# Peptides against a protein of PDB entry 2ODG, part 1

All scores and structures are predictions.

Target 1, 89 residues: chain A of PDB entry 2ODG
Amino acid sequence: MTTSQKHRDFVAEPMGEKPVGSLAGIGEVLGKKLEERGFDKAYVVLGQFLVLKKDEDLFREWLKDTCGANAKQSRDCFGCLREWCDAFL
Unless a header shows other numbers, all headers, positions and changes below count from the first letter of the chain.
Peptide ipSAE was made for these designs. It is ipSAE averaged over its two directions, with the distance scale d0 held at 1.0 Angstrom where the peptide's residues are scored. Compare it between designs on one protein only; published cut-offs may not apply.
The geometry check fails a fold that doesn't show the stated peptide or that is severely misdrawn somewhere.

## One batch from the design tools (peptide; made by RFdiffusion4, then SolubleMPNN)

Design b1_p8_1_s1 (from b1_p8_1 with T7R N8S)
Fold by OpenDDE base, seed 3:
Structure b1_p8_1_s1 (fold): chain B 89 residues (1-89), chain A 8 residues (1-8)
Amino acid sequence: as target 1 above (89 residues)
Amino acid sequence: SIPEAPRS
């Protein structure tokens, strides 16, 4: 499958202070819910991704439980963080 | 806001 431009923009550079909404799969609706739960920056979600040892099933389940992400949204977000980590971590 | 404790 192909990636989005949003995915490519995210994985191309250090994430710094990018908002949570910059993650692929995270739009306005999910971003707002994540922010309400304290996950306002992409690096906070990265933290959870790393605490879960980059496990896809655990991360996608967490994302679904936390903000209501559907299968595509959680897949896109996971892939975005996985590829960012492969490049920069 | 403060995030809930991470799950692991």
Scores: peptide ipSAE 0.145, ipTM 0.808, DockQ to the pose 0.114
Fold by OpenDDE base, seed 2:
Structure b1_p8_1_s1 (fold): chain B 89 residues (1-89), chain A 8 residues (1-8)
Amino acid sequence: as target 1 above (89 residues)
Amino acid sequence: SIPEAPRS
């Protein structure tokens, strides 16, 4: 499937201190909600992704429950983290 | 801020 430029930009380089909003599928609305829950950096969401053992269903459910992400947003975010991990983890 | 506890 095709990916966004935002996805490609994220997976192309080390994550560093990138804000949570840099994740594909996470716009300003979802980003603010995640930040309110303490997920201000992309690496904090990465932490949750890893704690859930990279399980797609569990992660996408968590994201939906945490910030109200829809199916596309959670898919994009999951794919973004999966491919970043494949490259750098 | 402190994030909510990770769900596992």
Scores: peptide ipSAE 0.169, ipTM 0.824, DockQ to the pose 0.134
Fold by OpenDDE base, seed 4:
Structure b1_p8_1_s1 (fold): chain B 89 residues (1-89), chain A 8 residues (1-8)
Amino acid sequence: as target 1 above (89 residues)
Amino acid sequence: SIPEAPRS
């Protein structure tokens, strides 16, 4: 599948202090909901991704339950974190 | 703020 420029920008460099909204699939609406739950930085969502042992189904279900992400949004977010980890973890 | 506890 093709990726967005947002995805490419995220996976190309260390994550640092990037906000949660920098994750592919996470727009303004989902970002605000995640921030309200304490997931204000991308690395906090990365933490959940790793706690779930990088399992796609579990992570995407969690994201849906946590912020209301749809299938595309959760897919994009998962793929973004997977590829970042492949490069930097 | 503190995030919700991670699900596992």
Scores: peptide ipSAE 0.120, ipTM 0.762, DockQ to the pose 0.113
Fold by OpenDDE base, seed 1:
Parts: C-alpha cells; structure tokens; sequence
Structure b1_p8_1_s1 (fold): chain B 89 residues (1-89), chain A 8 residues (1-8)
C-alpha cells in the first residue's frame, strides 16, 4: 500500500529528538494521549516497539490500548517504525 | 513524566 509524506519524512533520517507526533499515524489527538502516558518522544515508542520484538500484532494492540489508535493509525505507526529500523537500526 | 510500564 501507499505511504504518506509524513511517513517518508520520518524514515528518511535519524530519529533524534523528534516528538511522538512525528510518527506516521500519530496525529494531535493520539500524540497528546501518548504524551500523557509518558511517551513524549518518538524514541520512547521505538523502545516499546523493540521490547515487543517488532511484533506487529503485539505493537498494534499496545498502541490501541494505550492511546485508542484505530486500525489505520496503528498500521501506519507500525510501518513507520519498521521501515525506520530497517534503515537505521 | 514516566512512561507506563512496557509490556512483553
């Protein structure tokens, strides 16, 4: 399937201190909820992604449970982190 | 703030 420009911008460069809202699929609503849970930086969500051993079902379930992400949002976020890791990890 | 405990 196709990706967004937001996805392409994220996977194209080191993550650094990018906010959680820089992740594809994470808009203002989900970003605020993640920040309230302590996930203020994209690299904190990356940490959870890695703790879950990059498992798609587990990560997407976690994201749904944590911030209420729908299927499209969780798919976009997972794909964003997967492709970033393929390039930089 | 401290993130919620990670799950694995």
Amino acid sequence: as target 1 above (89 residues)
Amino acid sequence: SIPEAPRS
Scores: peptide ipSAE 0.151, ipTM 0.804, DockQ to the pose 0.113

Design b1_p8_1_s2 (from b1_p8_1, 3 letters changed)
Fold by OpenDDE base, seed 1:
Structure b1_p8_1_s2 (fold): chain B 89 residues (1-89), chain A 8 residues (1-8)
Amino acid sequence: as target 1 above (89 residues)
Amino acid sequence: MIPEAPRL
């Protein structure tokens, strides 16, 4: 599968204070919903990803439940965090 | 805002 430029930009550098909307698969709609639930920074979503022990099914289910992400959005977001962790964690 | 507690 191919990745987006947004994905490549995210995984290429430290996460820092990047907003949640910087995650691949997370657009304006999902980003606002995540922010309303307190997930305003990408690193907060990273925290959830790590608490779930990087499990794809659990994370994608959580993302769907939390902000209504569809299958592609949750897949893109998961892949973004997985590859970032492989590089920097 | 306080984030929702992570789901285990």
Scores: peptide ipSAE 0.295, ipTM 0.876, DockQ to the pose 0.132
Fold by OpenDDE base, seed 5:
Order: C-alpha cells, then sequence, then structure tokens
Structure b1_p8_1_s2 (fold): chain B 89 residues (1-89), chain A 8 residues (1-8)
C-alpha cells in the first residue's frame, strides 16, 4: 500500500477544523454529498468512525451508503482516519 | 446544518 500526499498532509498534524474534503479519498463530489448530509468537517466523519469503533468494514460501508464512495475512496478515507487516530487520539 | 444521526 502507498499513500497520497493528501493522506500524509492529513495525518501529520491535528485535525482542527479541516473540512471534510481534506480527508484522503474524499474529493469534491463526495465532499459535497457528505456536506449535504451534515458531515462538513473532517471531525464529524471522525465521530462516525469512532461510533463504529474504528471498524473498517462498518465505516467503509457507511461511507459508501452515505456518499457513494468506491472501494479505493473508502479505503483511503478509512486509512487516513485510522492513522490520524493512532497518532493523535 | 445538523448531521444525520450517527449510524450504530
Amino acid sequence: as target 1 above (89 residues)
Amino acid sequence: MIPEAPRL
């Protein structure tokens, strides 16, 4: 597995108020859909990630159902949050 | 905007 610069930028520092679109795997299209559902900040998606007890399958299923993320997008987003949590949570 | 309730 390789990571994107977007992933590295996200996991390198506290999340703060970063928009949902800062998450790896979340582009403009998915970001807009997440925002429409009230997930406008990365930390709101983090909340869902934590509610699901960091379970990869549950989170990726949720992301797919919520914004139409494909397998790569959901994997990238999950990995981004997992590694951020390992570093900062 | 209030997000949809977290799915458990």
Scores: peptide ipSAE 0.293, ipTM 0.873, DockQ to the pose 0.134
Fold by OpenDDE base, seed 2:
Parts: sequence; structure tokens; C-alpha cells
Structure b1_p8_1_s2 (fold): chain B 89 residues (1-89), chain A 8 residues (1-8)
Amino acid sequence: as target 1 above (89 residues)
Amino acid sequence: MIPEAPRL
């Protein structure tokens, strides 16, 4: 599995105030849906990721239920947060 | 706005 430049850009540095759309797998469509549900910053999604104890199946299911992410989008988003946490948490 | 409550 290869990663996108978007993934690499996200995992390379502290996420700070990055918008939710900065997460790999989260484009404009999914980003807007997440923002409407109050997940406007990447760190809010990180919070959900951590509440789910970094469980891939639970997180990807949540993301699908919350914004309609498909399998690739949820996989990319999960991988992005997992690798960011491995580096900075 | 507040986000929807985290799901456990």
C-alpha cells in the first residue's frame, strides 16, 4: 500500500489547527459533512479516534456512519491518524 | 457549535 502526498504532509508535523479536510481520505464532500456534525478540525476527529482506542474497525465504521466515507476514504483517514499518533502522541 | 458526542 502506498500513501498520498496529502497523507505524508499530514503525518509529518503537529496537526495544530488543521481543518478536518486536511486528513487523508477526507475531501470537500466528506469534510463538509463532518463540519456540519461539529467535526471542523482534524483534532476533533483525532478525539473520536482516541475514544475508540485506535480501533480500526470501530473508527472506520464511525466515519462511514457519520459522513458516508467509502472503504478507501475510511482506510486512508484511519491510516493518517494512526501514523500521526505513532509519531507525535 | 458543539460536535456530536463521541461514540464509544
Scores: peptide ipSAE 0.291, ipTM 0.873, DockQ to the pose 0.133
Fold by OpenDDE base, seed 3:
Order: structure tokens, then sequence, then C-alpha cells
Structure b1_p8_1_s2 (fold): chain B 89 residues (1-89), chain A 8 residues (1-8)
């Protein structure tokens, strides 16, 4: 499957203090909702991803429940974190 | 702010 430049930019380097909106699939609308729940940095969402043992269905369900992400948004976000972890974790 | 506790 093809990826966005946003995805490629995220997975190419350590995430450091990147905001949650840097994650593929997370735009301004979803980002603000995540920030309201305390998920202001990409690494906080990474934490949830890891707590769920990198399970795709559980993570995507969580993201949908937390910020209203649709299927494409949750898939893009999951793929972004999965590939980042494969490279850097 | 402190986020909601991670969901298992």
Amino acid sequence: as target 1 above (89 residues)
Amino acid sequence: MIPEAPRL
C-alpha cells in the first residue's frame, strides 16, 4: 500500500517531542480531541499502542472511541506507529 | 494535563 509523505516523515527519525498531530491519520480535528484527553504528544499515543501490545484491532478501536477516528485515519495512525517501532524500538 | 489512564 502507498503511504503519505506525512507517514514517511514520521517513521524516518526518532519522534522526540513531536506533537500528536504529526502522526499519520491525525489531522487538526482529531489532534485537538486527543489533546483534550491528555494525548498531546505522539509518544503518549505510542504508550497506548504499546500497552495494547501493538494489537491493531484494539488500538484502532481505542482511537475511534477516544477521538472519533474513522477506519482510514485509524489504519494510517496504526501503520505509522507500527513502522516507527520496527525501525527504532 | 494528565491523560486518561491507558486502556487494557
Scores: peptide ipSAE 0.280, ipTM 0.866, DockQ to the pose 0.134

Design b1_p8_1_s3 (from b1_p8_1, 3 letters changed)
Fold by OpenDDE base, seed 4:
Structure b1_p8_1_s3 (fold): chain B 89 residues (1-89), chain A 8 residues (1-8)
Amino acid sequence: as target 1 above (89 residues)
Amino acid sequence: PIPEAPSL
């Protein structure tokens, strides 16, 4: 599967203080909903990803339930975090 | 705020 420029930009460098909206698949609508639930930084979502032991089904289900992400959005977000971790963790 | 964590 092809990736977006947003994905490539995210996985290319340390995460730092990047906002949650910098994650692939997370636009303004989903980002605001995540922020309302306390997930304001990408690294907070990373934390949730790690707590779920990097499990794709668990994470994508969580994302759907938490902010209403559709299948593509959750796939893009999961792939973004997975590849970032493969590079930097 | 503290992130809302789901049950495992």
Scores: peptide ipSAE 0.241, ipTM 0.824, DockQ to the pose 0.150
Fold by OpenDDE base, seed 1:
Structure b1_p8_1_s3 (fold): chain B 89 residues (1-89), chain A 8 residues (1-8)
Amino acid sequence: as target 1 above (89 residues)
Amino acid sequence: PIPEAPSL
């Protein structure tokens, strides 16, 4: 499948202090909800992704339950983190 | 805020 420019920008470089909203699939609405739950940085979501052992179903379900992400949003976010990890972890 | 604890 095709990816967004946002995805490509995220996976192209170290994550650093990027905000949670820099993750593909996470826009203003989902970002605010994640921030309210303490996930203000992309690396905090990365932490959850890793705790879930990079399991797609578990992560996407978590994201849905945590911020209301739909199927596309959770897929985009998962793919973003997976490909970032493949490049940098 | 403190993140909701990451967990399985």
Scores: peptide ipSAE 0.261, ipTM 0.839, DockQ to the pose 0.138
Fold by OpenDDE base, seed 3:
Structure b1_p8_1_s3 (fold): chain B 89 residues (1-89), chain A 8 residues (1-8)
Amino acid sequence: as target 1 above (89 residues)
Amino acid sequence: PIPEAPSL
């Protein structure tokens, strides 16, 4: 399927200090919940993604359990981090 | 806040 502009903007450049809400699939609602759990920066979620060894099922389940992400949101977020890592890690 | 420990 086609990616969003938000996805393209994220994967196009170094992550730096981008907030968690910059991740594709993470809007205001999910972002706030992630921030409340200590995941305020995109790179903190990247950290969890890497700890889970980039496993899609594990990451998407974690995201669902942590902030209530639905299937599309978790898919978009996973894809965003996967493609960023492929480009920059 | 400190993130709720990232883990498996």
Scores: peptide ipSAE 0.252, ipTM 0.835, DockQ to the pose 0.140
Fold by OpenDDE base, seed 2:
Structure b1_p8_1_s3 (fold): chain B 89 residues (1-89), chain A 8 residues (1-8)
Amino acid sequence: as target 1 above (89 residues)
Amino acid sequence: PIPEAPSL
């Protein structure tokens, strides 16, 4: 269970205005779908993550239902936000 | 745009 460079790049610094596609597990396809739903910035997805009280199952289910993320993609995205929060929140 | 249903 290793992380990607994309994950490491995201968790290493403040989120700022990074686009939703900067999140690990969120590629071009999922990013566009999230943007269509109003989740254009990573911090908007962070907001949803926090509203769900950082619950893994709830967040991953939400992500699947919202953009069609598979298990790997939702795991990567959740882990990315979790570790960012551990570092900066 | 406003994100769709950011909630539980």
Scores: peptide ipSAE 0.255, ipTM 0.837, DockQ to the pose 0.163

Design b1_p8_1_s4 (from b1_p8_1, 3 letters changed)
Fold by OpenDDE base, seed 3:
Structure b1_p8_1_s4 (fold): chain B 89 residues (1-89), chain A 8 residues (1-8)
Amino acid sequence: as target 1 above (89 residues)
Amino acid sequence: AIPEAPRL
């Protein structure tokens, strides 16, 4: 597996106020749906990730249910948050 | 928007 530049940009620094769309796997379509549900910042999605105790299956299922993410999108998003947490949490 | 309650 290779990572995208978007993934690398996200995991390289503290996420601060980055929008939800800065997460790997989250494009314009999924970002808008997440924002409609109140997940407008990447750190709000991080919160859900942590509440789920970083469980991949639970998080990816949640993401699918919440915004319609497909398998690749949810995998990319999970990997992005996992690696960010490994570096900064 | 107010986030939906976190799912456990």
Scores: peptide ipSAE 0.274, ipTM 0.858, DockQ to the pose 0.135
Fold by OpenDDE base, seed 2:
Structure b1_p8_1_s4 (fold): chain B 89 residues (1-89), chain A 8 residues (1-8)
Amino acid sequence: as target 1 above (89 residues)
Amino acid sequence: AIPEAPRL
């Protein structure tokens, strides 16, 4: 699988206060929906990712249910958080 | 907005 520059930019450095829209797979549409549900920062989504014990199926299902992410968007977002955690957690 | 409760 190939990754986007957005993915590479996210996994390369500490997350800090990055908005939810900085996550790979999360564009303006999904970002707005996540923000409306209280997930305004990438680290809030990271929290859900960790609560789900980094389980891909559970996380991608949650993301789909929460903001309507399609298969590619949820896969990109999951991969982004997985690789960030591998580097920094 | 207040984040929705984590889903386990």
Scores: peptide ipSAE 0.283, ipTM 0.862, DockQ to the pose 0.135
Fold by OpenDDE base, seed 5:
Structure b1_p8_1_s4 (fold): chain B 89 residues (1-89), chain A 8 residues (1-8)
Amino acid sequence: as target 1 above (89 residues)
Amino acid sequence: AIPEAPRL
């Protein structure tokens, strides 16, 4: 499977203060739900990703439970954070 | 908003 331009844009540079909606797989609907749960910045979601020790199944389950992400959305979001961490963490 | 506690 290929990546989106949104994914490529995210993994190409330091995360900084990027909003949660900058994550691949996170659109306006999921972003709003994440923000309501306190995950307003991409780095807050990164925190959860790291707490889960970068485990794909655990993270994708968490994302589904937290904002209702479907399989593709959670895959895209996980891949986005995984590749960003490989480059910058 | 305060993030919900991290899920372990």
Scores: peptide ipSAE 0.286, ipTM 0.863, DockQ to the pose 0.135
Fold by OpenDDE base, seed 4:
Structure b1_p8_1_s4 (fold): chain B 89 residues (1-89), chain A 8 residues (1-8)
Amino acid sequence: as target 1 above (89 residues)
Amino acid sequence: AIPEAPRL
């Protein structure tokens, strides 16, 4: 299905020091909760994504447990990281 | 802050 401009902006370039809130599906509310748990940068969430061997179900469950993401938010975030990795990893 | 340890 279609993606957001936020998704396209994230997957188009190296991640660098982008904040966690730059990930698709992660707004102000989820971003603050992730930051409180030490996930202040997008690359820290990328680390969890890679530790889980890019497994969609495991990652989306983790995101829900960690910040309360709903199904769409976790789907968008997973897709964002998957496509970034396909391009740059 | 130190993030939560990675969950396997």
Scores: peptide ipSAE 0.290, ipTM 0.862, DockQ to the pose 0.135

Design b1_p8_2_s1 (from b1_p8_2, 4 letters changed)
Fold by OpenDDE base, seed 5:
Structure b1_p8_2_s1 (fold): chain B 89 residues (1-89), chain A 8 residues (1-8)
Amino acid sequence: as target 1 above (89 residues)
Amino acid sequence: MEPEYRLP
């Protein structure tokens, strides 16, 4: 599986205050929905990811339920956070 | 809105 430049840009550096829309798989539509639910920063979504103990199925289901992410979007977002954590946690 | 976190 290949990754996007967006993914590579996200996993390459500390996420700091990056908006939720910086996550791979999270475009403008999903980003707005996440922001409306209080998940405005990438680190807030990271928090949810960690609460779920990095479980892929749980996280991807959560993302689908929360913002309507499809399979590719949730996969991309999960992979983005997983690889960021592998590098920085 | 404040985020509501899903618990495992």
Scores: peptide ipSAE 0.793, ipTM 0.964, DockQ to the pose 0.935
Fold by OpenDDE base, seed 3:
Structure b1_p8_2_s1 (fold): chain B 89 residues (1-89), chain A 8 residues (1-8)
Amino acid sequence: as target 1 above (89 residues)
Amino acid sequence: MEPEYRLP
């Protein structure tokens, strides 16, 4: 499937201190909800992704429960982190 | 707020 420019920008370089909103699938609405829950940086969400051992179903369910992400948003976010990890982890 | 992580 095709990816967004936002996805490509994220997976192309180390994530450093990028805000949670830099993740594909995470817009301003979801980003604010994640920030309110303490997931303010992309690397904090990466931490959750890794704690769940990169399991797609578990991660996407968590994202839905935490910020109300829909199927596309959770898919995009999962794919973004998966491909970043393949390149840099 | 501090993040509360979900465990597998």
Scores: peptide ipSAE 0.791, ipTM 0.964, DockQ to the pose 0.937
Fold by OpenDDE base, seed 2:
Structure b1_p8_2_s1 (fold): chain B 89 residues (1-89), chain A 8 residues (1-8)
Amino acid sequence: as target 1 above (89 residues)
Amino acid sequence: MEPEYRLP
């Protein structure tokens, strides 16, 4: 499976204070919806990812329910967080 | 808004 440059840039370094929109699969539309729900930083979404014990189905369903992410967007976002955790967690 | 977290 191919990844985007956005994905590669995110997984290459500590996420720090990066906005939620820096996550792969999260564009302006989904980012605004997540921000409205209080998920304004990438690390807040990481928190949800970890609460769900890194479960792909649970996380992707949550993302769909929360911001209307489609299958590709939720897959890209999940993969981004999974690979970041593999490198830095 | 404060985030509401989903529990497993």
Scores: peptide ipSAE 0.791, ipTM 0.964, DockQ to the pose 0.937
Fold by OpenDDE base, seed 4:
Structure b1_p8_2_s1 (fold): chain B 89 residues (1-89), chain A 8 residues (1-8)
Amino acid sequence: as target 1 above (89 residues)
Amino acid sequence: MEPEYRLP
C-alpha cells in the first residue's frame, strides 16, 4: 500500500510534542474530538496504542469509539504509530 | 479533560 506525505513526515522523526492532529488519518474534525477527550498530543494516543500492546483491532476499535474514525482513518493512524514505533522504540 | 485509557 501507499502512504501519505503526512504519514512519512510523522514517522521520519521523534514525535516530541506534536499535536494529535499530526497523526496520519487524524484531520481537524477527529483531532478536535480527541483533544476534547484529553488526547491532545500524539504521544497520548501513542500511550493508548502501547497500552493495547500494539493490537490493531483493539486500537482501531478504540479510535472509532473515541472520535468516530472510519476504517481508512483508523488504518492510517494505526499504521502511522506502528511505523513510528518500529523506527524509534 | 484528562484522558481515560482503555485496557485490553
Scores: peptide ipSAE 0.793, ipTM 0.964, DockQ to the pose 0.935

Design b1_p8_2_s2 (from b1_p8_2, 4 letters changed)
Fold by OpenDDE base, seed 1:
Structure b1_p8_2_s2 (fold): chain B 89 residues (1-89), chain A 8 residues (1-8)
Amino acid sequence: as target 1 above (89 residues)
Amino acid sequence: AEPQYRLP
């Protein structure tokens, strides 16, 4: 499937201190909700992704439960982190 | 808030 430019920009380089909103699928609304829950940086969400052992269902369910992400948003976010890890982890 | 991580 086709990815967004936001996805491509994220997976192309080390994430460093990028805000959570830099993740594909995470817009302004979801980003604010994640920040309120302490997930203010992309690497914090990466931490959750890794704690769940990169399991797609578990991660997407978590994202839905945590910030109300829909199926596309959670898919985009998961794919973003998966491809980043494939490149850099 | 501090992040609360979900465990498998």
Scores: peptide ipSAE 0.793, ipTM 0.962, DockQ to the pose 0.933
Fold by OpenDDE base, seed 5:
Structure b1_p8_2_s2 (fold): chain B 89 residues (1-89), chain A 8 residues (1-8)
Amino acid sequence: as target 1 above (89 residues)
Amino acid sequence: AEPQYRLP
């Protein structure tokens, strides 16, 4: 499958202080819900991703439970973090 | 709110 420009923009550079909404699959609706739960920056979600040892099923289930992400949204978000880590971690 | 992390 092909990726979005949003995905490509995220994985191309250091994450820094990018807001959670910069993650592929995370739009305004999911972003607000994540922010309300304290996941306001992309690196906070990265933290959860790493705590779960980069496990796709665990992470995608967590994302669904936390903000109501659907299958595509959780897939896109997972792929975004996976590829960022492959490049920079 | 502070984030609550899920453990494996």
Scores: peptide ipSAE 0.793, ipTM 0.962, DockQ to the pose 0.935
Fold by OpenDDE base, seed 2:
Structure b1_p8_2_s2 (fold): chain B 89 residues (1-89), chain A 8 residues (1-8)
Amino acid sequence: as target 1 above (89 residues)
Amino acid sequence: AEPQYRLP
């Protein structure tokens, strides 16, 4: 499937201090919920992604449980982190 | 709030 410009912008450079809302699939609604749970930076969500050993099912289930992400949102977010790690980790 | 991490 095709990716968004938001995805391409995220995976093209180091993550730095980018806010959680910079992740593909994470809009303002999901971003606010994640921030309220302490996941305010993209690298904090990356931490959860790595703790789950990059497992897609576990991560997408976590994202759904944590902020109510739907299937497309969780897939986009997972793909964004996976491809960023492939490039920079 | 502080993040609560899920373990595998």
Scores: peptide ipSAE 0.793, ipTM 0.962, DockQ to the pose 0.936
Fold by OpenDDE base, seed 3:
Structure b1_p8_2_s2 (fold): chain B 89 residues (1-89), chain A 8 residues (1-8)
Amino acid sequence: as target 1 above (89 residues)
Amino acid sequence: AEPQYRLP
């Protein structure tokens, strides 16, 4: 599968204080919903990802429940965090 | 709001 430039930009460097909207699969609409729930930074979503022990099904279900992400959006977001962790954790 | 985390 081909990744987006947004994905490549995210996984290429430490995430620091990047906003939640910098995650692949998270656009303006989903980003606002996540921010309203307190997930304003990418590292906060990373925290949820790690609490769920990097489980794909659990994370994607959580993302759907939390902000209404569809299958592609949740897949892209999960893949983005997985590859970032592989590089930097 | 403060984030509420889901536990496995």
Scores: peptide ipSAE 0.793, ipTM 0.962, DockQ to the pose 0.934

Design b1_p8_2_s3 (from b1_p8_2, 4 letters changed)
Fold by OpenDDE base, seed 3:
Structure b1_p8_2_s3 (fold): chain B 89 residues (1-89), chain A 8 residues (1-8)
Amino acid sequence: as target 1 above (89 residues)
Amino acid sequence: AEPEYRLP
């Protein structure tokens, strides 16, 4: 599968204070919903990802429940965080 | 709002 430039930009460097919308699969609509729930930075979503022990099914279900992400959006977001962790954790 | 985290 081919990744997006957004994915590549995210996994290439430490995430620092990047907003939640910088995550692959998270556009403006989903980003606003996540921000309203307190997940305003990418590292906050990373925290949820790690609490769920990097479990794909649990994370993608959480993302769907929290912001209404569809299958592609949740897949892209999960893959983005997984590959970032592989590089920097 | 403050985030509410889901536990496994």
Scores: peptide ipSAE 0.787, ipTM 0.960, DockQ to the pose 0.935
Fold by OpenDDE base, seed 5:
Structure b1_p8_2_s3 (fold): chain B 89 residues (1-89), chain A 8 residues (1-8)
Amino acid sequence: as target 1 above (89 residues)
Amino acid sequence: AEPEYRLP
Protein backbone atom coordinates (compact mmCIF):
# COMPACT_ATOMS: atom_id res chain seq x y z
CA MET B 1 0.00 0.00 0.00
CA THR B 2 1.07 3.57 -0.64
CA THR B 3 1.54 6.16 2.09
CA SER B 4 0.17 9.66 2.49
CA GLN B 5 2.11 12.87 2.18
CA LYS B 6 1.48 13.38 5.89
CA HIS B 7 3.24 10.09 6.56
CA ARG B 8 6.17 11.01 4.32
CA ASP B 9 6.53 14.42 5.95
CA PHE B 10 6.63 12.86 9.41
CA VAL B 11 9.17 10.12 8.69
CA ALA B 12 11.51 12.42 6.77
CA GLU B 13 12.85 14.44 9.72
CA PRO B 14 13.47 14.35 13.48
CA MET B 15 10.27 14.37 15.49
CA GLY B 16 11.16 17.21 17.85
CA GLU B 17 8.16 18.89 19.44
CA LYS B 18 5.66 17.96 16.75
CA PRO B 19 2.10 17.78 18.05
CA VAL B 20 0.33 14.44 18.25
CA GLY B 21 -1.77 15.48 15.26
CA SER B 22 1.31 15.31 13.04
CA LEU B 23 1.18 11.50 13.15
CA ALA B 24 -0.34 9.81 10.14
CA GLY B 25 -3.80 8.50 10.94
CA ILE B 26 -4.32 11.06 13.71
CA GLY B 27 -6.71 13.82 12.67
CA GLU B 28 -8.33 16.58 14.69
CA VAL B 29 -10.84 14.29 16.41
CA LEU B 30 -8.36 11.63 17.52
CA GLY B 31 -5.75 14.26 18.31
CA LYS B 32 -8.04 16.05 20.76
CA LYS B 33 -8.88 12.79 22.51
CA LEU B 34 -5.20 11.87 22.79
CA GLU B 35 -4.37 15.33 24.13
CA GLU B 36 -7.08 15.00 26.78
CA ARG B 37 -5.37 11.79 27.92
CA GLY B 38 -1.99 13.52 28.16
CA PHE B 39 -0.63 12.35 24.80
CA ASP B 40 -0.20 15.86 23.42
CA LYS B 41 3.08 15.42 21.53
CA ALA B 42 4.03 12.84 18.94
CA TYR B 43 6.98 11.81 21.13
CA VAL B 44 4.61 10.85 23.96
CA VAL B 45 2.84 8.43 21.63
CA LEU B 46 6.29 7.26 20.51
CA GLY B 47 6.96 6.51 24.17
CA GLN B 48 3.92 4.26 24.34
CA PHE B 49 4.94 2.62 21.08
CA LEU B 50 8.38 1.82 22.53
CA VAL B 51 7.04 0.63 25.90
CA LEU B 52 4.97 -1.89 23.93
CA LYS B 53 8.19 -3.01 22.21
CA LYS B 54 6.94 -1.86 18.81
CA ASP B 55 4.30 -4.60 18.81
CA GLU B 56 1.72 -3.81 16.16
CA ASP B 57 -1.25 -5.58 17.70
CA LEU B 58 -0.63 -4.17 21.17
CA PHE B 59 -0.10 -0.64 19.90
CA ARG B 60 -3.10 -0.62 17.57
CA GLU B 61 -5.31 -2.02 20.31
CA TRP B 62 -4.04 0.64 22.69
CA LEU B 63 -4.74 3.38 20.17
CA LYS B 64 -8.27 2.11 19.59
CA ASP B 65 -8.91 1.91 23.34
CA THR B 66 -7.44 5.34 24.03
CA CYS B 67 -8.94 7.50 21.29
CA GLY B 68 -11.31 5.32 19.27
CA ALA B 69 -9.06 4.93 16.24
CA ASN B 70 -10.41 2.70 13.49
CA ALA B 71 -8.38 0.04 11.69
CA LYS B 72 -7.01 2.36 9.02
CA GLN B 73 -6.14 5.12 11.49
CA SER B 74 -4.30 2.73 13.80
CA ARG B 75 -2.51 1.11 10.85
CA ASP B 76 -1.39 4.49 9.53
CA CYS B 77 -0.22 5.65 12.95
CA PHE B 78 1.68 2.44 13.64
CA GLY B 79 3.34 2.52 10.23
CA CYS B 80 4.33 6.14 10.72
CA LEU B 81 6.08 5.42 14.02
CA ARG B 82 7.66 2.20 12.75
CA GLU B 83 9.22 3.91 9.76
CA TRP B 84 10.32 6.92 11.81
CA CYS B 85 12.09 4.60 14.25
CA ASP B 86 13.72 2.67 11.43
CA ALA B 87 15.16 5.94 10.15
CA PHE B 88 16.13 7.72 13.36
CA LEU B 89 16.21 5.40 16.36
CA ALA A 1 -3.74 15.36 32.18
CA GLU A 2 -0.66 13.18 32.57
CA PRO A 3 -0.37 10.18 30.26
CA GLU A 4 -0.96 6.73 31.69
CA TYR A 5 1.13 4.21 29.79
CA ARG A 6 0.00 0.68 29.01
CA LEU A 7 2.57 -1.98 29.83
CA PRO A 8 3.02 -5.16 27.74
Scores: peptide ipSAE 0.788, ipTM 0.960, DockQ to the pose 0.936
Fold by OpenDDE base, seed 1:
Structure b1_p8_2_s3 (fold): chain B 89 residues (1-89), chain A 8 residues (1-8)
Amino acid sequence: as target 1 above (89 residues)
Amino acid sequence: AEPEYRLP
């Protein structure tokens, strides 16, 4: 399926200190909720992604539980991190 | 807040 420009921008380069809101699927609302939970940088969410061993179901469930992400948002976020890892990890 | 990580 088609990806967003936001996704393409994220997966194209090292994430560095990018804020959590730079992740595809994470808008302003979800970003604020994640920041309040200490997930302020994209690399912190990457850490959770890796702790869960890149498991899609576990990660998407976590994201839903943590910030209320819907199915599309969690899919987009997961795909963003998966493709970033494929390129750089 | 500090992040609390979920373990598998």
Scores: peptide ipSAE 0.788, ipTM 0.960, DockQ to the pose 0.934
Fold by OpenDDE base, seed 2:
Structure b1_p8_2_s3 (fold): chain B 89 residues (1-89), chain A 8 residues (1-8)
Amino acid sequence: as target 1 above (89 residues)
Amino acid sequence: AEPEYRLP
């Protein structure tokens, strides 16, 4: 699959204080729901990703349960965090 | 709200 420019922009540099909406697959709708649940920064979602030991099925299920992400949105978000970790973790 | 983390 091809990636979005949003994905490429995220994985190219340190995460810092980027908002949760900077993650690929997370638009304004999903971002607002995640923020309401306390996941306001991308690094907080990264924390959940790492607690689940980078497991794709567990993470994507969590994202669906937490903010209603569909299959493409959860796949894009997982891929974004996976590739960021491969580069910087 | 504070985040509630899911355990594996």
Scores: peptide ipSAE 0.789, ipTM 0.960, DockQ to the pose 0.936

